# Peptides against a protein of PDB entry 9GMZ, part 140

Target 1, 343 residues: chain A of PDB entry 9GMZ
Amino acid sequence: TGFPLELLTRPATERLAYFENYTVAHPRLKEVYEILMRTIAEPAGASFIFVYGASGVGKTTLRLRVEQKLTELALPKLESDRARVPVVGIEAIAPESRYFNWKEYYTRALITLEEPLIDHKFDYGVRGISRDNFGKINVESKVVAPALRRALENALIHRHPDVFFVDEAQHFGKVASGYKLQDQLDCLKSLANMTGILHCLLGTYELLTFRNLSGQLSRRSVDIHFRRYCADSPEDVQAFKSVLLTFQQHLPLAETPNLVDHWEYFYERTLGCIGTLKDWLKRVLSDALDREATTITLKDLQKRALSVAQCQKMFKEIQEGERQLSETEADVQNLRSALGLGA

## One batch from the design tools (peptide; made by RFdiffusion4, then SolubleMPNN)

Design b2_p17_2_s4 (from b2_p17_2, 6 letters changed)
Fold by OpenDDE base, seed 1:
Structure b2_p17_2_s4 (fold): chain B 343 residues (1-343), chain A 17 residues (1-17)
Amino acid sequence: as target 1 above (343 residues)
Amino acid sequence: ASELARRPVETEPLPLP
């Protein structure tokens, strides 16, 4: 099954929006989704879930799908508990300064948690936090980070989400000179402990630094590796080609492009990351729609491809992350063998 | 955006021939 053929008569904006909202439920996404959903349902005393993988592997897509599913599952309970929010998801911002902006983080979390449609108004007990006439949270500039933290703690306790998502969570690791990464981890730990809310941090392989710094976090965390597709695996190559075949059928163009015949070029410029692939195809589709083109050519693909230099940089970052994980897996196996537990 | 563009569509990958 491809795109709805009626889209060919629709404006370019609707055709592009269809592809933006389209998702291939590829094997790695499904696997990580099932593990994450199971872990949220039965955290077994965990306070943290770490989801790490390459940039552009599809972590944001995973988050959005889990948020959707948790919302759907909560609908019957939301009728009786009007204060409850089923899930909260935010993206951590890269600090413009050398310091992570906790004030901005807490403000964004509060704004996201306090949807305008929530009938049950809560008093945060913090002066300078109010709702406007549209029910939106307004935070006055005078409100300091410790007060915003207390407001967020109270809001999380009152709204009681099943999980709190933080996307791009590697940005917590951007600490200025003189502060320890440990202080950021202790802040997050304290927020999870004070609220009783499960936190899921999604990010790059830089999240492994968080895992290694605190043996106490490791005991109360579940780790999920969102792997890319690897060209040295015949199964992964087959899965990647199947994703290309699926995307070519879901590009709302008059003539179906042959993407599968160019799979090696797609692999070279995406490193097996499906999010990077989708974003590339979206840019190329936008260009084709602007030109009223009937199809996509190799030249159109080349015009919007990541440069070889960008791919080489991204690949080095991936190799370092995969190496660190492989060493950790080997250390676990060595520990098991040393304990007399079979490998 | 039309109703067609608003609904998230999710599909499994097609089998290769």
Scores: peptide ipSAE 0.222, ipTM 0.781, DockQ to the pose 0.837
Fold by OpenDDE base, seed 4:
Structure b2_p17_2_s4 (fold): chain B 343 residues (1-343), chain A 17 residues (1-17)
Amino acid sequence: as target 1 above (343 residues)
Amino acid sequence: ASELARRPVETEPLPLP
């Protein structure tokens, strides 16, 4: 159980690409994947799914795996319905300004939904949206946000994805006031309602602010907490060590590095976040391959580790998010007790 | 990228010895 040994004779670029495309199906990823897939299949009138967790927990990996699986499951239907796209996923970008750039969001969503490879070309009914000779969407600078929204609504209705993913969705919340945040939520809610498309927002614990602001979204949302591994849980420590053991066997190096013996150092610098761990190992692997090294040393790990100051900042953000969730769970229990439903 | 590098590989975590 490990990487294909033939990779040792391949170029550094192929070795790195193998590790980039490699995924450990660790317990928390499997759990969240199963919940998310079930919720997408049976949304029960939900219009939103919120997937929240620490930065680097693996939300992008989760999204990509769900996108792959939904595409695979849709293949037999796509032969008969050539207009359908099974899934669409975008990343929300941090606004340079105090205001979320909806024009950019709609443009990116439209470009992603309308890949050049889609044979069934649709007319958006919007002047200044065209396709080039390669089928790539071009949006003229004169096209305003309300026109791009209508184009996206029409495209979503026509393509009818099972889910619309927005990664880094906390960037919708980067507004100076709760009023402006409500306007953003109402805009997203309106898009989901007008299209009938289920939206999945993936992001940091900052997404909890969205959950708390809209009592109407709460009735039509499913919440999924993507937890990190915690050092105070023996089961979580074992799972984290098992992930390290698996990664060390999937690093395409001539000599298998001993990562497991350094598990505490890996935990200290990843906070139990497997995405952060993978990204760290990827950087270290790239450096090792550039030097034609046979293995990875502790010194190589230290060169690419997050600083203690970065880890302390990230840990404070995690603790605040975990605290808010714990308070919400306690509030639910208190509400149930107060209603006479029992604990 | 070779066919090997292009295929997403997913595995379960190995049991600890």
Scores: peptide ipSAE 0.223, ipTM 0.781, DockQ to the pose 0.814
Fold by OpenDDE base, seed 3:
Structure b2_p17_2_s4 (fold): chain B 343 residues (1-343), chain A 17 residues (1-17)
Amino acid sequence: as target 1 above (343 residues)
Amino acid sequence: ASELARRPVETEPLPLP
């Protein structure tokens, strides 16, 4: 089982697009997907879900898969309720400036909620928010952040998504010197409380700082750790090799490359992160297609690999996040033992 | 086409031989 052989006669752009749209449902992705779907269906009074894990572990793939599934499940109801949006997902952008741009965040969220396919036009009652002739929302530069927030609150209430996704949510923590991360969390908490919409923040281990700063958020949050594959686990190594085997079958090339034989090199340069692996293979595939190559070689892989220095930096960030989680688990066990609760 | 309209081809990982 592999890519459709007809792709070999198709343009490079279509061959690349196939691989871009291809997903391996690897064990960790499936596990986190099931937990996340269950939590969205039964939030049990939670206002937040935190999904944290290494950069490139596959959080964006998880989000997109959940968004697709929630949309599919909602389709029968959306025919009767044309105002409803089943799910909304945005990416938090790293501020170019020292300050998180709430105006841009609210604008992006509004634009995403108001995709042109929504027949039911909502009037935001805010001067400087309009729709063009195509139904696309236009936000004038004069509209201030508090007005955009009210517009977003009203839009979220009216569209009533099952979840609001914020990808790269660690960027909320990149606050200028003098602003407290707590103020950003209180702003998000207020938005969730005012709308009644469940928020899912996906990000790096920097999201653990959000968990620790607000004992009030912790009471209303569900935590999901999206783990990487670890080379010290035989089961994780087997899963990682299986993913390599699957990707090699789904590279739309005339000759199937042997990626599995190079699994250690792939692990060294991805740290067990499947998103990083996919992005690497995508770059290598693009280069191969541009050259009309029949296959990819180790030299082609090496040309597009992350540097050892990049991997060492990423690995330190992972180890710090994994350490913080292990300490938290130990603290819970110590607390249980001190309370006379069985471990 | 919205990213949502792109039905990703999703497969489970192949068993190792």
Scores: peptide ipSAE 0.245, ipTM 0.765, DockQ to the pose 0.423
Fold by OpenDDE base, seed 5:
Formats: sequence, C-alpha cells, structure tokens
Structure b2_p17_2_s4 (fold): chain B 343 residues (1-343), chain A 17 residues (1-17)
Amino acid sequence: as target 1 above (343 residues)
Amino acid sequence: ASELARRPVETEPLPLP
C-alpha cells in the first residue's frame, strides 16, 4: 500500500503534510511503544520511565503516538470527568544560561496541562496566574518558581494524567555541577511523589547520567532503550531496507523513487535512526514539490544530507552511549556472578 | 489541510521483495 493517489492532484502543502503525518511502525518503534504503553498501564510503583536513545531515533514520534493512544483510550471517561487530562507532554528547553530555568519549565508544563478546550477551569489560588478570554493560561513575570511549582502540583493532581512526558530531558543535565544535577533529580522526584503522577523522561544517552546519579530513582524507574538499527545485524539491515521501501511508497510523487538501492548511503547519513531518515526525506520531498519534480534523485538526496562531519559527531555520541550501556550490562552480570546467581 | 493530511497515518513496514 502506498500514498493515496489523489494526493498527486492536491497542493504541495497537502502532499508534504501527508508525509509529515505519516509514520512507519518499524520494529524498534513498535517494541518501545508496547513496552511504554504497558509500563504506563501498569507502573508497578514506578514514578519514572526513562526512554533513551540516539538523537533522531524517533523518540518524539514515540511520544506523540503514545499521547494520541492514551487520549483515544481516555475519551469515554473524559465525557464524565471533565477535569481529567489523559496525558501531558512538554519539551524541555536547553537553558540559555548554565542554569536550568525551573520557572520556565513550570510555566510551560502548566500552560500545556491547561489547554483552552478544558471545560473545567481550575483556580490555582496563585496571584498572577490568569486565563485570557480564550481560556489560555497567562503567567505574570512576578510569579515566583515556588508558586508555579505549587500551581503545577495542584493542576497535576486535579487533572490526573496517566503520564507526564518530558521530551529532550537531557537538558535537565546541563547544570554546571553534579550536585546541581542531583538537586534537579530530587526536584523531579519530589514533583512525582507529591502529585502521584508517573513521569516519562525521553532523551539522548545523556539521560544515563541521571540514572546513574540517583540510586533512589533507579528503584522507582523503568528504563527503555530505544535502539537504532545496526549495520552489523542482518536483521536490522533488512528492517532498515523495509523502512526505506515503505517510505518510497509513501512519498506523494508521480514516480516512485528507488530509495532501497541507496540503502548504504541512507544508512551512512542516518546511522540507522529512522527519525533522521524521515526528516531528511521531508526536506528532499519539500524541495521536489517546490520544483514540481516527478521523483527524487540521488542528487536531491545529497543536497539535503547531513554532512560527514555531522554524522561523525553523532556517531561518536551514539558509540559512547552504547558503550556505557554495554558496560552496565557487564556490571550486572558481574554482580550476579558475585552474588552466586548464575549469569 | 484536507482531512487526508490531518489524520496521522501509521502503517507497518512493507516486506522486502
């Protein structure tokens, strides 16, 4: 099955929007999705879920898909419980300063949690938090971080989401000292404990530093590794080629491009990360549509590819993360052996 | 955006020939 052929008669904006909204349910995405959905349904006393993997592996796609599914599943209950929000998702922003801006974080979380479409408007009891005529939250600059935290705690308790997502959560780690990182983790832990809301942190392999620093979070966290496809695995290569085959059928162009024949070049410039692949194809599709091109050529691909230098940098970051995980797995085996548990 | 562009479409990967 390919794209709807009717798209060929539609505007370029609609053709691009189709591809942007298209998702391949590739094996790694499905695996992580099922684990995440199961963990959200049955947290078993966990307060945190860590989803870590390479930049561009597809973590944001995973989050959005889970948010959609949780919303769909909650719809029947939302008719009776007008205060409930099934899920809330934010992106952590890299601080401009060496310090994480908690005030900005709480403000964004509160704004996202309090969508204008919610009939049941909560009063936070905090002076300087208001709603506009459209029901959108406005936070005055005079509101201090502790008051925003309390407002967010009350909002999370009142709205009772099944999970609170924080994407790009490695940005919490951009604090100048390990001590400050621990304080950030303790702050997040306190928020989860005070609200009773499960938190899911999605990010790069830099999230492993969070996992390692908090022996207390490790007891109340579930870890999910969102792996890339590896070229040294025949199964992963076949899966990656299958994704290319699927994308080529879903590019709304008059002539189906042959992406599969270029799989090695696609792998070289994506490192097996499907999000990176999709973003590359979106850029190339946009260019093709702007030119009213019938297909995509290798030259079109080359024009929008990541540079070799970018790929080398990304690959070093991936290798370091994969190394740390492999060492952790070996440490677990060594610990088991030392405990007299069979390996 | 048309209804076709607004709804997220998700599909399984196609088998390689």
Scores: peptide ipSAE 0.245, ipTM 0.788, DockQ to the pose 0.807

Design b2_p17_3_s2 (from b2_p17_3, 6 letters changed)
Fold by OpenDDE base, seed 2:
Structure b2_p17_3_s2 (fold): chain B 343 residues (1-343), chain A 17 residues (1-17)
Amino acid sequence: as target 1 above (343 residues)
Amino acid sequence: SIEELAAEIDAESFLRK
């Protein structure tokens, strides 16, 4: 079924909000969701989950869906255990300087863990961390990064989330030297070990550098590849067309646009990334609503499309990531063959 | 078909709260 027809009489803001909030459960998202949920439920001694894939593939959508589901599953237990937080999710921020800002990271993590709905005052054991009258955490400027780390460790232990999500985790790697990257990984590993909390790092293929740097992390990590749709796969093309059909039914416009007939153009400008597709359609919908248009045209799509140069850059980054993974798979096959294990 | 798969996708799709 399409969008609620009543939206056609509603303000543009409500129509846009509907589409923004509509999450298409596309096959790859569903697959990765099931793997991730199972891995969180049964980590089998893993301390880390790495979810990697192209920018705009839908990693944030995946995270939000898992956070929602874990929260729903925890609701009956949260009534009895008011200290528990079922899940925590943060986005890692690109460093403004050559160094990752751990103070900012810990502060954001603490703020996210201590949402105002949690009535239980927790003593962080650190001076200069307080809650205001609205339940918001205030961190005084004098609080140093090691103290914030201890506060976060204590908060994670006390709140005991099933998983700690870090989105855009490739930003940990933007430190100028491989040695500094190892230090960042050791910090994360130490946090996971000290708290006993499973960490899930979501990011681009740049996360593969983290995997390669720590043979110890490899033994305690689960890898999940969130693949894009590939035009060389008939099944992936069918899925991509089906996603376009679903989106066209959920655009709150008087006349349903025919997106499916333009699937090759959509593929060319999204590289098979559904997040990129949704963001594009959102921009185009916003423009159409601003003009009180009855439908979306190809010209409207072209106006908000990524440039060919942007797509070429993104595609090179994807190809390099996919190549690295393919080499790793080939290395595994070579290792299996060398071990006398059949391919 | 793409229509059948789209219907399946739509059935599992949801609004973010």
Scores: peptide ipSAE 0.573, ipTM 0.958, DockQ to the pose 0.926
Fold by OpenDDE base, seed 5:
Structure b2_p17_3_s2 (fold): chain B 343 residues (1-343), chain A 17 residues (1-17)
Amino acid sequence: as target 1 above (343 residues)
Amino acid sequence: SIEELAAEIDAESFLRK
């Protein structure tokens, strides 16, 4: 249990890389992972999965773990179907402009889907889409968004991934004046319907606005709430302390720091978000390694903590998201009661 | 206990390849 002791004799870069690569399988991550994997395996006619939660809760970590697992599970089938890609994952980019850039989205999706390691070259039927000598997709600037969409549709059909991941999917909500978020959702629905590929959108609580705008999405979507740990739950506090203990054991330092004794301070500055916690510890570890320190102190933690103002802003966003979900659950319960269905 | 849960978490934890 703990980091390999041999790391203490290794360069600081290798010690830091170990911690960066170490993924804590915390209880909420495991729970959401199991739900997501089950839903991907048996979507039951769903075209969308929505995974929403606080910034820094661990959504990207979840995505990457699922992508890895789906790839591993598909390996035996890939020998017989050389055209197949088991999973594709992209990150939606915040537009520099006031509107979501679909051309950029389709380009990134195509580039990610058509990685160089795929032996079977696909002809997109679109002039200005080519592969370089290394097999990397090149999209000429003259290629318009509708042509890129058709190319992506054809590529998704041909490669037939089990799921298409879009991380930071709240960026689809950035629409120009006069356009509706509904139009963006209808575009995504059309892509999912035309390809028959399950889409998984991961993002902040801003994704709840997507759910509220489309009553039709509710029939074809599965919702997964990736919750933070809450200090008002004894079970969540225990889990959070256990995560701190696990990280404590995996910091490649000569003297094991006592993180657990400072759990309240860690909670105050992470809001129960394990990704935020890991990023904080990574910064502190980097500083400690640069100084050739034997351990981490409270002062070292304080130097790299998020400010109170940052935490207050993040907490307001979380509270609003959690409130909206609670109201939705209450509305469902009220609807059931009104229908004469027991609570 | 916290220690038991930490041991379970550690057992399921992994290095990114």
Scores: peptide ipSAE 0.580, ipTM 0.959, DockQ to the pose 0.937
Fold by OpenDDE base, seed 1:
Structure b2_p17_3_s2 (fold): chain B 343 residues (1-343), chain A 17 residues (1-17)
Amino acid sequence: as target 1 above (343 residues)
Amino acid sequence: SIEELAAEIDAESFLRK
C-alpha cells in the first residue's frame, strides 16, 4: 500500500520524516539479511563476518534491520538476564591522523554497550571510567587506549552480545603502512578471541584487503557480498524498476510521480545502489515540499542528481571491487599450480 | 511482473522506529 493519504494534510517535516523512515525491503537487502541472520545464529566457529559492497548499496540499513531483529528476538531472555545486551553496533570513524584512533573507537563502543536503561551496574575495572547520575558512561581524558580496551573486553564478556557490528570498517585499513594494517587486524582478532564475541565488519570493497592480509583471519571469517543491481541482468533490472515503483508509491505528494519511466536515468546516477537512490529521492522530496509542489519532475531529479564525474569515480571503485571478487580462471589456475594439482 | 514484485517488496518494507 502507498503512503498514508492523511500525510498530505500534515506539515512538510512530517511528510519528509515518513519517507526518511520508510525502508524498502529490496530483494538484495532481503537476501543478505537472511544470510547474515543465519550466520549470526550459526557462526560455525567463525569469529568474523565481513559484509562488503559499494558505497550506498544499503549496508547501514542492513545493520540497523539486523540490530532491530536481534533485539526483538532477545526480549524474552532480557527479562531474566538484565545484564545481557543482544547486539551492539558502532560506526568506525575515518582517522583524521595517519593512525586509527583506537581510544575513540573503544570509548564509542563502551558508550554504545552501556545504554542508560541497563539497570545492572558493571565495574569496568578501570579507573577513570564511571557512570553519571543518568547512567551514561563518562571516560576521563587521562584513560589510555590499553585501559579502554580492557574495559571494552570486560563489558563485551559481561553483556555477551550475539554480535558486535562495526560499520564503515574500511577505516581500520586507512593506515600508512602494511605493517600497521597487520597490527590493526591483530588487534581486532585479539578482541574477538578474548571476548568470544562474533564481530561483523561492514564496509566498502576496501575490506577485501583485510581478508587477503591474514590467512588465519580468512579461515575464521564468513564473507557476505552485498551486490548492487546490474543493468546487464534482466532480473536485476526488473528488481530495480520494482524498487522505483515502490518508492513512487511512498513519496507523500498529491500526484504520484512516474519514476519507472525514467529507470535508466535513475540507474545511470545510482549505479544500482538503492541507498544512493533513496538519498537522491529524499533530497528531491525535500525540495518539492519546500516549494509546496504537487509532484516531482525530471528537472527536479536533475537538480539533485550526482554529477557524471561523481558517478564515473564511484563506478571505477565498484569495478575494482567486483574484479577482486571475480575469481578469474587465471586465479584458479594459479592456485591449482601453487597447490601442485597441475594446470 | 514489476507490479507483483513491487507489491512483495512493499509488503516486507517497514518504517524505522
Scores: peptide ipSAE 0.574, ipTM 0.958, DockQ to the pose 0.919
Fold by OpenDDE base, seed 4:
Structure b2_p17_3_s2 (fold): chain B 343 residues (1-343), chain A 17 residues (1-17)
Amino acid sequence: as target 1 above (343 residues)
Amino acid sequence: SIEELAAEIDAESFLRK
């Protein structure tokens, strides 16, 4: 069913908020969601899950949906264990300096774990970490990164989340000249081992470079590829058109725009990434609502489209990532063949 | 069909709270 028709009588802000909040359960999102949920439920001794895919494929949407579901599933248990947090998710920040800021990472992770609503005061055992009168964590500037790490380890052990999400995890790969990326991996590995908490790192294909540097992580990691829709696959084209039709029905406009007839243009400017598509449609919807327009036109779409140059750059980054994965699959086949395991 | 798949997608789609 389409959007609630009552929205047409509501303010532009409510109409836009409806579309922003509407999450299309597209086939690839559902597939990756089921794999991720199963892996979290049965990690089989894994300490890490890597979720990689193109920018704008929908990794943040996936994370938020999993966080919501894990929270819902944990509600009955949270009544008995008031210290427990079912799931924690943070976004890794791109460092302004060419170096990943661990101090900031640990601080943000602590702040996220210790939401003000958690009545159980936890002593972090670290001088200079306190809670204010509103229950917010305050970290003094003098607190050093090793102390913040110990505080985070203690907090993760005490709160015992089913998974710790790190979005934009490719930013861990940003190390100074002369520093080893391996030291960053060893730091994360140590945190997972010390806490016993499953870590899920979500990121771009740059995360593959990070994953491949640690042969020890390979034995304790599960890989999940969040693929885009490919124009060379009839099934993927059908799915992409179906997503366009779904969005078309959920744009709160008086006249339903025909998005499906322009599917090639949408594909050209999104590269089959549904997050990029949603963000584009959101911008166009906002413009249409500001003008009190009854529908969205091709001209409205063109005004907010990514440039051809932007799409070409993004496509090169995707092709390089997909190439690296195809080589890895070939290497696995070669390994299986060399082991006498049939193809 | 595209319409059938869209209906399935819509049935599983949701509003974020």
Scores: peptide ipSAE 0.577, ipTM 0.959, DockQ to the pose 0.935

